# Ledger of designs, part 104: peptides against a protein of PDB entry 3OAK

Target 1, 145 residues: chain A of PDB entry 3OAK
Amino acid sequence: DDLEQYLDEKILRLKDEMNIAAQLDIDTLNKRIETGDTSLIAMQKVKLLPKVVSVLSKANLADTILDNNLLQSVRIWLEPLPDGSLPSFEIQKSLFAALNDLPVKTEHLKESGLGRVVIFYTKSKRVEAQLARLAEKLIAEWTRP

## One batch from the design tools (peptide; made by RFdiffusion4, then SolubleMPNN)

Design b1_p26_1_s4 (from b1_p26_1, 13 letters changed)
Fold by OpenDDE base, seed 2:
Structure b1_p26_1_s4 (fold): chain B 145 residues (1-145), chain A 26 residues (1-26)
Amino acid sequence: as target 1 above (145 residues)
Amino acid sequence: MQELWEEWEREGEELAKEAEEKYEKF
């Protein structure tokens, strides 16, 4: 199917872009740590966030998103950074909101590694209360019989 | 399935501790 192939390629490109953005931010922060240059600010994920949100919000892309393991890149974006800090509040909020509307199954959580990371957000001291609650909600939904 | 979630819970807790340690260090 030509359309399916097109959508797959689109999602895979976004996945790649997300991974690159994450790595660039990691590189920036690592350099900040090793040089002490506090002017170095990681902004690549933030710049790409609108595009990510746009794609994740499209119901017609849900199957393509899940089948191509885009959630792996979502997981990467949610992981704590090299200095132990968390991604921006806006990134957290946007991604959790998107996850709430996706028909995520256990298999997707396993292949993406997202399960562990969402639980992390229920355990971290530095996560905003509203997002911790949302993380708990997601876990409850995903563990529902 | 229960074992899987228990594993993730353990790993998530460990990740939280690790992140906190790093955050306090830097």
Scores: peptide ipSAE 0.695, ipTM 0.948, DockQ to the pose 0.917
Fold by OpenDDE base, seed 3:
Structure b1_p26_1_s4 (fold): chain B 145 residues (1-145), chain A 26 residues (1-26)
Amino acid sequence: as target 1 above (145 residues)
Amino acid sequence: MQELWEEWEREGEELAKEAEEKYEKF
């Protein structure tokens, strides 16, 4: 129906925007690595984060989010950066909070690649303890029979 | 399903090692 189509398109647009933001930040950091110019700061994801949080927090969009594999873009945003650094604490916190409220199933983890990345957050020594614990909580929930 | 999570755990660990190596380099 019209509403369903509208919501699908909305999510797909956001997915595209998220992917673009991620790539721009990657490009910035790769250039920083190449040139040594420490003034180059990746800010595209941070700028888009409020919009992402707004969408992910809407219960009525949960099915649309999952059906359109928006979690793939969430995964991309959570991946370590070219210099090995992590996305900003705010991005991590916001996305993990959103994941905690979504009815994520194994199929969504497979198609998005998110499973591996969330486990990464339980293994990395540079992740804040509170977020590592949240990652562990998510994995426990997702592996529950 | 268990095998899947074991695979992801191995991959997640490797990702952590790789990220740390890069972080120490730069």
Scores: peptide ipSAE 0.694, ipTM 0.948, DockQ to the pose 0.910
Fold by OpenDDE base, seed 1:
Structure b1_p26_1_s4 (fold): chain B 145 residues (1-145), chain A 26 residues (1-26)
Amino acid sequence: as target 1 above (145 residues)
Amino acid sequence: MQELWEEWEREGEELAKEAEEKYEKF
């Protein structure tokens, strides 16, 4: 119906915006690596984060979020950057918090690639302890029978 | 399902290793 179509379009637009932001940050850091210009700062994801959080926090959008594979964009945002650095602490914290409130199923983890990346956050030496613990909690929940 | 998570665990570990190597390089 009209509402479902509207919500799908809303989520798909956000998904596109998230993917663009991620690519712009990757481009920035690749240029930083190439040129050595340490003044280049990747900020596109951080700028878009409030909008992402706003959408992910809405319970009425959960089905639309999952059905449209928005978690693929969440996964992209959580991946390590070209220089091996991690996304900002605030991005990590916000996205993991959002994931904790979503009814994520194995099928969503498979189609998004998120499973591997969340495990990464339990293995990385540079992840804050509180977020590593949250990642472990998510995995424990997702692996429950 | 166990095999799936074992695969993801392996891949996640490798991703962590790769990221650390890059971080030390740059």
Scores: peptide ipSAE 0.693, ipTM 0.947, DockQ to the pose 0.890
Fold by OpenDDE base, seed 5:
Structure b1_p26_1_s4 (fold): chain B 145 residues (1-145), chain A 26 residues (1-26)
Amino acid sequence: as target 1 above (145 residues)
Amino acid sequence: MQELWEEWEREGEELAKEAEEKYEKF
């Protein structure tokens, strides 16, 4: 119906915005690496984070979020950056918190690629302990029969 | 399902190694 379509479009727009933000930050960091200009700061994801968190936290959007594979964009935001660094602690914390409240199923992990990346957060030695534990918690929940 | 998670485990580990190599380089 009209509402369902509206919600789909809303999520798809956010997905696009997230992907753009991620790419812009990647471009900034690549340029920083190339030029050595340390004044170049990747800020696009951080700027968009409040909106992302707001949407992800809405229970009535859970199905729309999952059906439209917004988790793919979440995965992209969590991936290591071109220089091997991780997204900001705040981004990690916010997204993992949001994931904890979503009814994520294996099919969503497959189509988003999120499974591999969350496991990455349990393996990386540069991830804060509290976030590594949260990643482990998620995996435990997702692998539960 | 187990095979899937085992694959993700391997891939996640590889991603961690790759990220660390890059981080140490830059």
Scores: peptide ipSAE 0.695, ipTM 0.948, DockQ to the pose 0.907

Design b1_p26_2_s1 (from b1_p26_2, 10 letters changed)
Fold by OpenDDE base, seed 1:
Structure b1_p26_2_s1 (fold): chain B 145 residues (1-145), chain A 26 residues (1-26)
Amino acid sequence: as target 1 above (145 residues)
Amino acid sequence: SLEEELQEERKKELEEAKKELEEREK
């Protein structure tokens, strides 16, 4: 119906925006590495984060989010950056919180690659303990029979 | 390593996403 189509388009647009933000930050950091210009700061994801959180928090969008593989972009946002750093703590915290409330199924993990990244967070030494624990919780929930 | 694989896959996925977006906007 009209609403369903509208919601699909909304999520797809957000997915596009998230991907663009990710790429821009990657480009910024790559340039920072290449030039040594430490004044270059990747801020695109942080700027878009409030919108992402707002969308992910809406229960009525859950199916649309999952069906359109928005989790792929969420995964991309969580991945280590070219300089080896992780996304900001706020991004990590917000996204993990949002993931905790989504009815994520095995099929969604596979099509998004999210499972591998969350596993990374359970093992990485540069992840804050509280987020590592949350990652472990998610993995446990997602792997339940 | 896992991290290297993730970086490589991400690169490909973002490239594909960009192409798809460009096609939709034409």
Scores: peptide ipSAE 0.533, ipTM 0.910, DockQ to the pose 0.801
Fold by OpenDDE base, seed 2:
Structure b1_p26_2_s1 (fold): chain B 145 residues (1-145), chain A 26 residues (1-26)
Amino acid sequence: as target 1 above (145 residues)
Amino acid sequence: SLEEELQEERKKELEEAKKELEEREK
């Protein structure tokens, strides 16, 4: 219906914005590596984060979020960057918190690839201990009977 | 490695997403 279409379009637009932000940050960091220009700072995801968190927190958007595979873009935001760094602590914390409240099913994990990335966070030495624990919590919740 | 695989997949996915977006907007 009209509402469903509106919500789909809303989520798809956000997904596009997230992908663009991710690519811009990647491009920035690649250029930083290539040129040595340390003034180049990747900030696009951080700028968009409040909007992402707001959307992910809306219970009425949960089905639309999952049906449109927004988790793929969430996964992309969590992945290691070209310079080997991880996204900001705030991005990690906010996204893990938001994921904890979503009714994520196995099918969503598979189509988004989110499970593999969260597992990465449980093992990586580059991750703060508190966030590693949050990652472990998510994995436990997603794999419990 | 897992990290390399993730970055490769991400690159592919973002390229595809970009193409799809361009197709929708032209």
Scores: peptide ipSAE 0.552, ipTM 0.914, DockQ to the pose 0.800
Fold by OpenDDE base, seed 3:
Structure b1_p26_2_s1 (fold): chain B 145 residues (1-145), chain A 26 residues (1-26)
Amino acid sequence: as target 1 above (145 residues)
Amino acid sequence: SLEEELQEERKKELEEAKKELEEREK
């Protein structure tokens, strides 16, 4: 099916872009740590965020998103950075909101590792209270009988 | 710690992703 193939390719391209953005930000922060140059700012994920949110919000892409393990890249974006910081508040808020509307199943959590990271957000003292509560909501939904 | 584990796993995953992308673009 041409449409199905198109959607798969679209999601896979986005996944690649997300991974690249993540790596670039990591590289920037590692360089900042190594050189002490505080002018180095990680901006690649923030720049790509609108596109990510747009895709994640499309109901007709849900199956494609889940089947292609885009959640792995979402997880990567949410993980703590080399300097111990978390991704921007906007990234956290946007991704958690998007996750709340996806029909995430146990199998998707396992293959992406997303569950472990979201649990981290329920416990971390570095997370804003409102986002910690949202993380708790997600965990409750994913683990309900 | 969980954080350390996540960072280590992420490093490996991103390295693998980079290699795969490079191969697809050839």
Scores: peptide ipSAE 0.547, ipTM 0.913, DockQ to the pose 0.769
Fold by OpenDDE base, seed 4:
Structure b1_p26_2_s1 (fold): chain B 145 residues (1-145), chain A 26 residues (1-26)
Amino acid sequence: as target 1 above (145 residues)
Amino acid sequence: SLEEELQEERKKELEEAKKELEEREK
């Protein structure tokens, strides 16, 4: 219906914005690596984070979020950056919190690739312990029989 | 490694996303 279509478009627009933010940060960091200019700071995801969190926190958007594979962009945001660093702690914390409240199913994990990234967080030494534990919790939930 | 795979996949996906977005905006 009209509302469903509106919500789909809303989520897809956000997905586009998230992808753009991710790419811009990647570009920034690649340039930082190339030039050695440490004044280059990747901030696009951080700037967009409040909007992402707002959307992900809406229970009534859960189906739309999952159906439109917004989790693919969430996964992209969580992935290691060109310089080997991880996204900011705040991004990690916010996204993992949001994931914990979403009714993520196996099909969503497959189409988004989210499972592999979360597994990465359970193993990486670059991840804070509290988030590693949350990642482990998510994996346990998603792998339930 | 997993990280390398993630980087490569992300690159492809973002490139694809960019192309799709550009097409939608035309």
Scores: peptide ipSAE 0.553, ipTM 0.915, DockQ to the pose 0.830

Design b1_p26_2_s2 (from b1_p26_2, 13 letters changed)
Fold by OpenDDE base, seed 4:
Structure b1_p26_2_s2 (fold): chain B 145 residues (1-145), chain A 26 residues (1-26)
Amino acid sequence: as target 1 above (145 residues)
Amino acid sequence: SLEEELQEERKKELEEQKKKLEEEKK
């Protein structure tokens, strides 16, 4: 119906915005590496994070979020960066928290590739212990029968 | 390693998405 269509479009727009933010940050970091200009700071994801969190926290948007594979963009935001670093602690924490409240199913993990990335966070030595535990919790929940 | 795999996949996917977005803006 009209509402569903509206919500789909809303989520898809956010998905695009997230992807753009990720790419812009990657471009910034790549340029930083290439030029050595340490004044270049990747800020696009951080700027968009409040909007992402707001959307992910809405229970009434859960189906729309999952059906439109917004988790793909969440996965992208969690992936390692060109300079070898991870997304900011705040991004990690916020996204893991949001994921914990979503009714994520196996099909969504496969469609988004999120499972592999979260597993990465359970293993990486660069991840804060607190967030590694959150990642482990998610994996445990998602692998339950 | 898993990280290397993720990096490679990310690079490919984001390049594709970037191209798509650029096309949509035209």
Scores: peptide ipSAE 0.357, ipTM 0.795, DockQ to the pose 0.648
Fold by OpenDDE base, seed 3:
Structure b1_p26_2_s2 (fold): chain B 145 residues (1-145), chain A 26 residues (1-26)
Amino acid sequence: as target 1 above (145 residues)
Amino acid sequence: SLEEELQEERKKELEEQKKKLEEEKK
């Protein structure tokens, strides 16, 4: 119906925006590495984060979010960056919190690749302890029988 | 390592996405 189509388009637009933001940040950091220009700062994801959190927090969008594989874009945002760094603490914290409230199923983890990335966060020594605990909590929730 | 595997996979994925985005802008 019209509402469902509208919601699908809304989520797909956000997904596209997230992917663009991630790519722009990667391009910025790659250029930073290549040129040595330390004034180049990746800010696109941070700028878009409030909108992402807002959408992920809406219960009425959960099905649309999961059906359109928005979690793929969430996964992309959580990936290690070209300079070896992780996304900002705030991005990690916000996304982990948002994921905790979504009815994520095994099929969503597979189609998005999110499971492997969150497992990475449980193992990485570069991750803050509190965020590692959040990652562990998510894994525990997703692996429940 | 897991990180190395992820980065290798993501690199290819993102390169393809970048190509698509550039084509859409033309």
Scores: peptide ipSAE 0.358, ipTM 0.791, DockQ to the pose 0.506
Fold by OpenDDE base, seed 2:
Structure b1_p26_2_s2 (fold): chain B 145 residues (1-145), chain A 26 residues (1-26)
Amino acid sequence: as target 1 above (145 residues)
Amino acid sequence: SLEEELQEERKKELEEQKKKLEEEKK
């Protein structure tokens, strides 16, 4: 089906873009640590965030999102950064909100590794209380019968 | 720790993904 193929390609392109953005930010932060150049700021994920949120919010893309394991890239964006910090508050908030509206199943959590990362957010001392609560909510929803 | 494990895994995963993408672009 041409439409299905189009949607798959769209999601896969976004997945690649997300992975590249994450890598570039990591490279920036690693270089910042190595050189001490405080002018180096990781901005790639923030720049791409609106597009990510837009895609994740579209109900007609839910199956394509889940089938192509876009949640793996979402997980990557939520991972701790080289300097020990977490992604920006806005990234966390936006992604948690988007995840709340997706029909995520156990198989998707395992395939993406997202479950472990969200659990991390329920425990981390560096996470804002508001976002920790959102993480808890997601875990509760994903683990209920 | 969980954090250290995640960081290590993600570093490796991203490096592999980056390599794959670069090769596909050739």
Scores: peptide ipSAE 0.368, ipTM 0.800, DockQ to the pose 0.645
Fold by OpenDDE base, seed 1:
Structure b1_p26_2_s2 (fold): chain B 145 residues (1-145), chain A 26 residues (1-26)
Amino acid sequence: as target 1 above (145 residues)
Amino acid sequence: SLEEELQEERKKELEEQKKKLEEEKK
């Protein structure tokens, strides 16, 4: 119906915005590496984060989020950055919190690649202990029989 | 390493997505 179509389009637009934000930040960081200009700061994801969190927190959007593979973009946002750093603590925390409230199933993990990335967070020495524990919790929930 | 693999895969994926978006905007 009209509402379903509207919601699909909304989520797909956000997905595109997230992907663009991620790419722009990567471009910024790559340029920073190439030029040595430390004044270059990647901020596109941070700027968009409130919108992402707002959408992910809405229960009525859960099915639309999962069906349209928005988790792929979430995964992209969680990926290690070109300079070897991780996304900001706030991004990690916010996304892990949001993921905890979504009815994520195995099929969603496979189509998004999110499972593999979250496993990375359970193993990385650069991840804050607090967030590593959140990642572990998610993995435990997703692998529950 | 896992991290290196992720970085390489994501780089390719993002490049592909970028191309797709650029094509859609034209």
Scores: peptide ipSAE 0.356, ipTM 0.795, DockQ to the pose 0.719

Design b1_p26_2_s3 (from b1_p26_2, 14 letters changed)
Fold by OpenDDE base, seed 1:
Structure b1_p26_2_s3 (fold): chain B 145 residues (1-145), chain A 26 residues (1-26)
Amino acid sequence: as target 1 above (145 residues)
Amino acid sequence: SMEEELQEERKKELEKQKEELKKKKE
């Protein structure tokens, strides 16, 4: 129906925006590495984060989020950056919190690749302890029989 | 390493998505 179509389009637009933000940040960081200009700061994801969190927190969007593989973009946002750094603490925290409230199933993990990335967060020595624990919790929930 | 693999996959995936988005807007 009209509402479903509207919601699909909304989520797909956000997905595109997230992907663009991620790429722009990557480009910024790559340029920073190439030029040595430390004034270059990747901020596109951070700027978009409130919108992402707002959408992910809406229960009525859960099915649309999962069906349109928005989790792929979430995965992308969580992946290590070109300079070897991780996304900001706030991004990690916000996304893990949002993921905890979504009815994520195995099929969603496979199509998005999110499971593998979250496992990375359980193993990385650079991840804050509290976020590592959140990652572990998610993995435990997703692998529950 | 896992990190390196993720970074490489990220690069490929983002490039693919960028291309797809470009095609959609054309």
Scores: peptide ipSAE 0.379, ipTM 0.799, DockQ to the pose 0.801
Fold by OpenDDE base, seed 4:
Structure b1_p26_2_s3 (fold): chain B 145 residues (1-145), chain A 26 residues (1-26)
Amino acid sequence: as target 1 above (145 residues)
Amino acid sequence: SMEEELQEERKKELEKQKEELKKKKE
């Protein structure tokens, strides 16, 4: 119906925005590496994070989020950066928290590739302990029968 | 390593996404 279509479009727009933000940050970091200009700071994801969190926290958007594979963009935001660093602590924390409240199913994990990335966070020595534990919790929940 | 794999996949995926976005804006 009209509402469903509206919500789909809203989520798809956010998905695009997230992807753009990710790419812009990657471009910034690549340029930083290439030029040595340490004044270049990747801030696009951080700027968009409040909007992402707001959307992910809406229970009434859960189906739309999952059906439109917004988790793919969440995965992208969690992946390692060109300079070898991980996304900011705040991004990690916010996204993991949001994921904890979503009714994520196996099919969504496969479609998005999110499961593999979260597993990475359970193993990486560069991840804060509290976030590694949260990642482990998510994996445990998602692998339950 | 898993990190390297993720980074490689990231590059591919983001490149694809960039192209798709470009097409949408045309």
Scores: peptide ipSAE 0.372, ipTM 0.794, DockQ to the pose 0.731
Fold by OpenDDE base, seed 2:
Structure b1_p26_2_s3 (fold): chain B 145 residues (1-145), chain A 26 residues (1-26)
Amino acid sequence: as target 1 above (145 residues)
Amino acid sequence: SMEEELQEERKKELEKQKEELKKKKE
């Protein structure tokens, strides 16, 4: 089906873009740590975030998102950074909100590794209380019989 | 720690994906 193929390609392109953005930010932060150049700021994920949120919010893309394991890239974006910090508050908030509306199943959590990362957010003391609660809500929903 | 584990996994995964992407574009 041409439409299905188009949607798959769209999601896979976004997945690649997300992975590249994450890697570039990591490279930036590693270089910042190594050189002490405080002018180096990781901005790639933030720049791409609106597009990510837009795609994740589209109900007609849900199956394509889940089938192509875009949640793996979401997981990557949520994981701790080289300097020990977490992604920006806005990234966390936006992604948690988007995840709340997706029909995520256990198989998707296992395939993406997202479940473990979200659990991390329920425990980390560097996470804002509001976002920790959102993470807890997601875990509760995903573990519901 | 969980944080360190996640950081390590992230690094490995991104490196792998980067290499795969590079090969795909060649």
Scores: peptide ipSAE 0.380, ipTM 0.800, DockQ to the pose 0.824
Fold by OpenDDE base, seed 3:
Structure b1_p26_2_s3 (fold): chain B 145 residues (1-145), chain A 26 residues (1-26)
Amino acid sequence: as target 1 above (145 residues)
Amino acid sequence: SMEEELQEERKKELEKQKEELKKKKE
């Protein structure tokens, strides 16, 4: 119906925006590495984060989010950056919190690749302890029979 | 390492997406 189509388009637009933000940040950091210009700061994901959190927090969008594989973009946002750094603490915390409230199923993890990335966070020594615990909690919930 | 694998995969995928987006905007 019209509403469903509208919601699909909304989520797909956000997905595109997230992917663009991720690419722009990667481009910025790659340029920083290549040129040595330390004034180059990747800020696109941080700027878009409030919108992402807002959408992910809406229960009425859960099905649309999962059906359109928005979790793929969430995965992309969580992956290590070209300079070896991880996404900002706020991005990690916000996304893990949002994921905790979504009815994520095994099929969503497979199609998005999110599970593999979250496992990375449980193993990485560079991740803050509190965020590692959140990652572990998610894995535990997703692997429940 | 897992990190290296993730970075490599992401680089390839995002480059592809970038090209697709460019074509879409043309």
Scores: peptide ipSAE 0.373, ipTM 0.789, DockQ to the pose 0.635

Design b1_p26_2_s4 (from b1_p26_2, 12 letters changed)
Fold by OpenDDE base, seed 4:
Structure b1_p26_2_s4 (fold): chain B 145 residues (1-145), chain A 26 residues (1-26)
Amino acid sequence: as target 1 above (145 residues)
Amino acid sequence: SMEEELQEERKEELEKAKKELEEKKK
């Protein structure tokens, strides 16, 4: 119906925005590496984060989020950056919190690749302990029989 | 390594997304 279509379009637009933000930050960091210009700061994801969190926190959008594979963009945001760093602690914290409240199923993990990234967070020494524990919790929930 | 795999997958997916987005904007 009209509402469903509207919500789909909303989520797909956000997905595009998230991908753009991710790419822009990657480009910034690559340039930083190439030039050594430490004034280059990747800010696009951080700027968009409030909007992402707002959408992910809405229970009525859960199905739309999952059906449109927004988790693929969430996964992209969580992946290691060109300079070897991870996304900001705030991004990690916000996204993991949001994931914890979503009814993520195996099919969503497969189509998004999110599972493998979260597993990475359970193993990485670059991850804060509190977030590593949350990642472990998510994996346990997603892999339960 | 897992990190390398994730980096490669991201690259591929973002490239795909970029192309799709460009097509949407036409």
Scores: peptide ipSAE 0.594, ipTM 0.923, DockQ to the pose 0.891
Fold by OpenDDE base, seed 1:
Structure b1_p26_2_s4 (fold): chain B 145 residues (1-145), chain A 26 residues (1-26)
Amino acid sequence: as target 1 above (145 residues)
Amino acid sequence: SMEEELQEERKEELEKAKKELEEKKK
């Protein structure tokens, strides 16, 4: 219906925005590496984060989020950056919190690749302990028979 | 490494997304 279509469009727009933000930050960091200009700061994802969190927190959007594979963009945001760093602690914390409240199924993990990235967070020595523990929790829940 | 694989996959996915977005905007 009209509402469903509206919600789909909303989520798809956000997905596009997230992908753009990710690419812009990657480009910034690559340029930083190439030029040595440490004044170059990647902040597009951080700027968009409040909107992402707002959407992910809405229970009525859960099905739309999952059906449109928004988790693929979440996965992209969580991946290590070209300079070897991780996304900001705030991004990590916010996204993991949001994931904890979503009814994520195995099929969503496969189509988004999110499971693999979260596993990375369980093993990475660069991840804060509290987030590593949360990652472990998510993996345990998602792999539960 | 796993990290390298993740970054490679991301690159491919973002490239695909970019192309799809460009098509949407036409």
Scores: peptide ipSAE 0.588, ipTM 0.922, DockQ to the pose 0.903
Fold by OpenDDE base, seed 3:
Structure b1_p26_2_s4 (fold): chain B 145 residues (1-145), chain A 26 residues (1-26)
Amino acid sequence: as target 1 above (145 residues)
Amino acid sequence: SMEEELQEERKEELEKAKKELEEKKK
């Protein structure tokens, strides 16, 4: 219906915006590496984060989020950057918190590849302890018999 | 390494997304 279509389009637009933000930050970081210009700072994801968190926190959007594979873009945001760095602490914290409240199923993990990325966070020495623990919690919940 | 794999996957996914977005804008 009209509402369903509207919600789908809303999520798909956000997905596109997230991907654009990710690419722009990557481009910034690559340019920083190439030019040595340390004034170049990747901020596009951080700027968009409030909108992402707002959408992910809405229970009425859960099905739309999962059906449109928004988790793929969440995964992209969490993946290591070309310079070897991880996304900001705030991005990690906000996304993991949001993921904790979503009814994520095995099929969604496979479709998005999110599971592998979260596993990375359970093992990485660059991740804050509190976030590593949260990642472990998510993995435990997702793999619950 | 896993990190290298994730970085490569990120690159590939964003390249796909870019192409798809370009097609949407036509």
Scores: peptide ipSAE 0.596, ipTM 0.924, DockQ to the pose 0.806
Fold by OpenDDE base, seed 2:
Structure b1_p26_2_s4 (fold): chain B 145 residues (1-145), chain A 26 residues (1-26)
Amino acid sequence: as target 1 above (145 residues)
Amino acid sequence: SMEEELQEERKEELEKAKKELEEKKK
């Protein structure tokens, strides 16, 4: 199926782009720590965020997103950074919102590790209260009978 | 800690991803 193949390739390319963005930001922050150069700012994820949100919001891509484990890259984007900080408020908010509309199943949580990261957000002191509540909502939905 | 575990897992996964990407680009 040509369409299915096209969609798979689209999602896999985005997954690669997300991973690259994550690594570049990590490298930037590590260099900032090592050199003390405070002008170094990690912005690769922020730059790519609109594209990520656009893809995650498309209902016709849901199956492709889940089948290709794009949630693994979403998880990576949400994880704490080398300097101990969390991704930007906007990244957190946008991704949590997008996740809320996806038909995420237990198998997807397991293969992506997303569940554990979202649980982290329910407990972290560094997370804004409103986002912690969103994280709690997601966990509640994913653990429903 | 959970944070340390998450960062370790991320590192491992990104390393794998980098290798796979390099192979794709050959």
Scores: peptide ipSAE 0.592, ipTM 0.923, DockQ to the pose 0.877

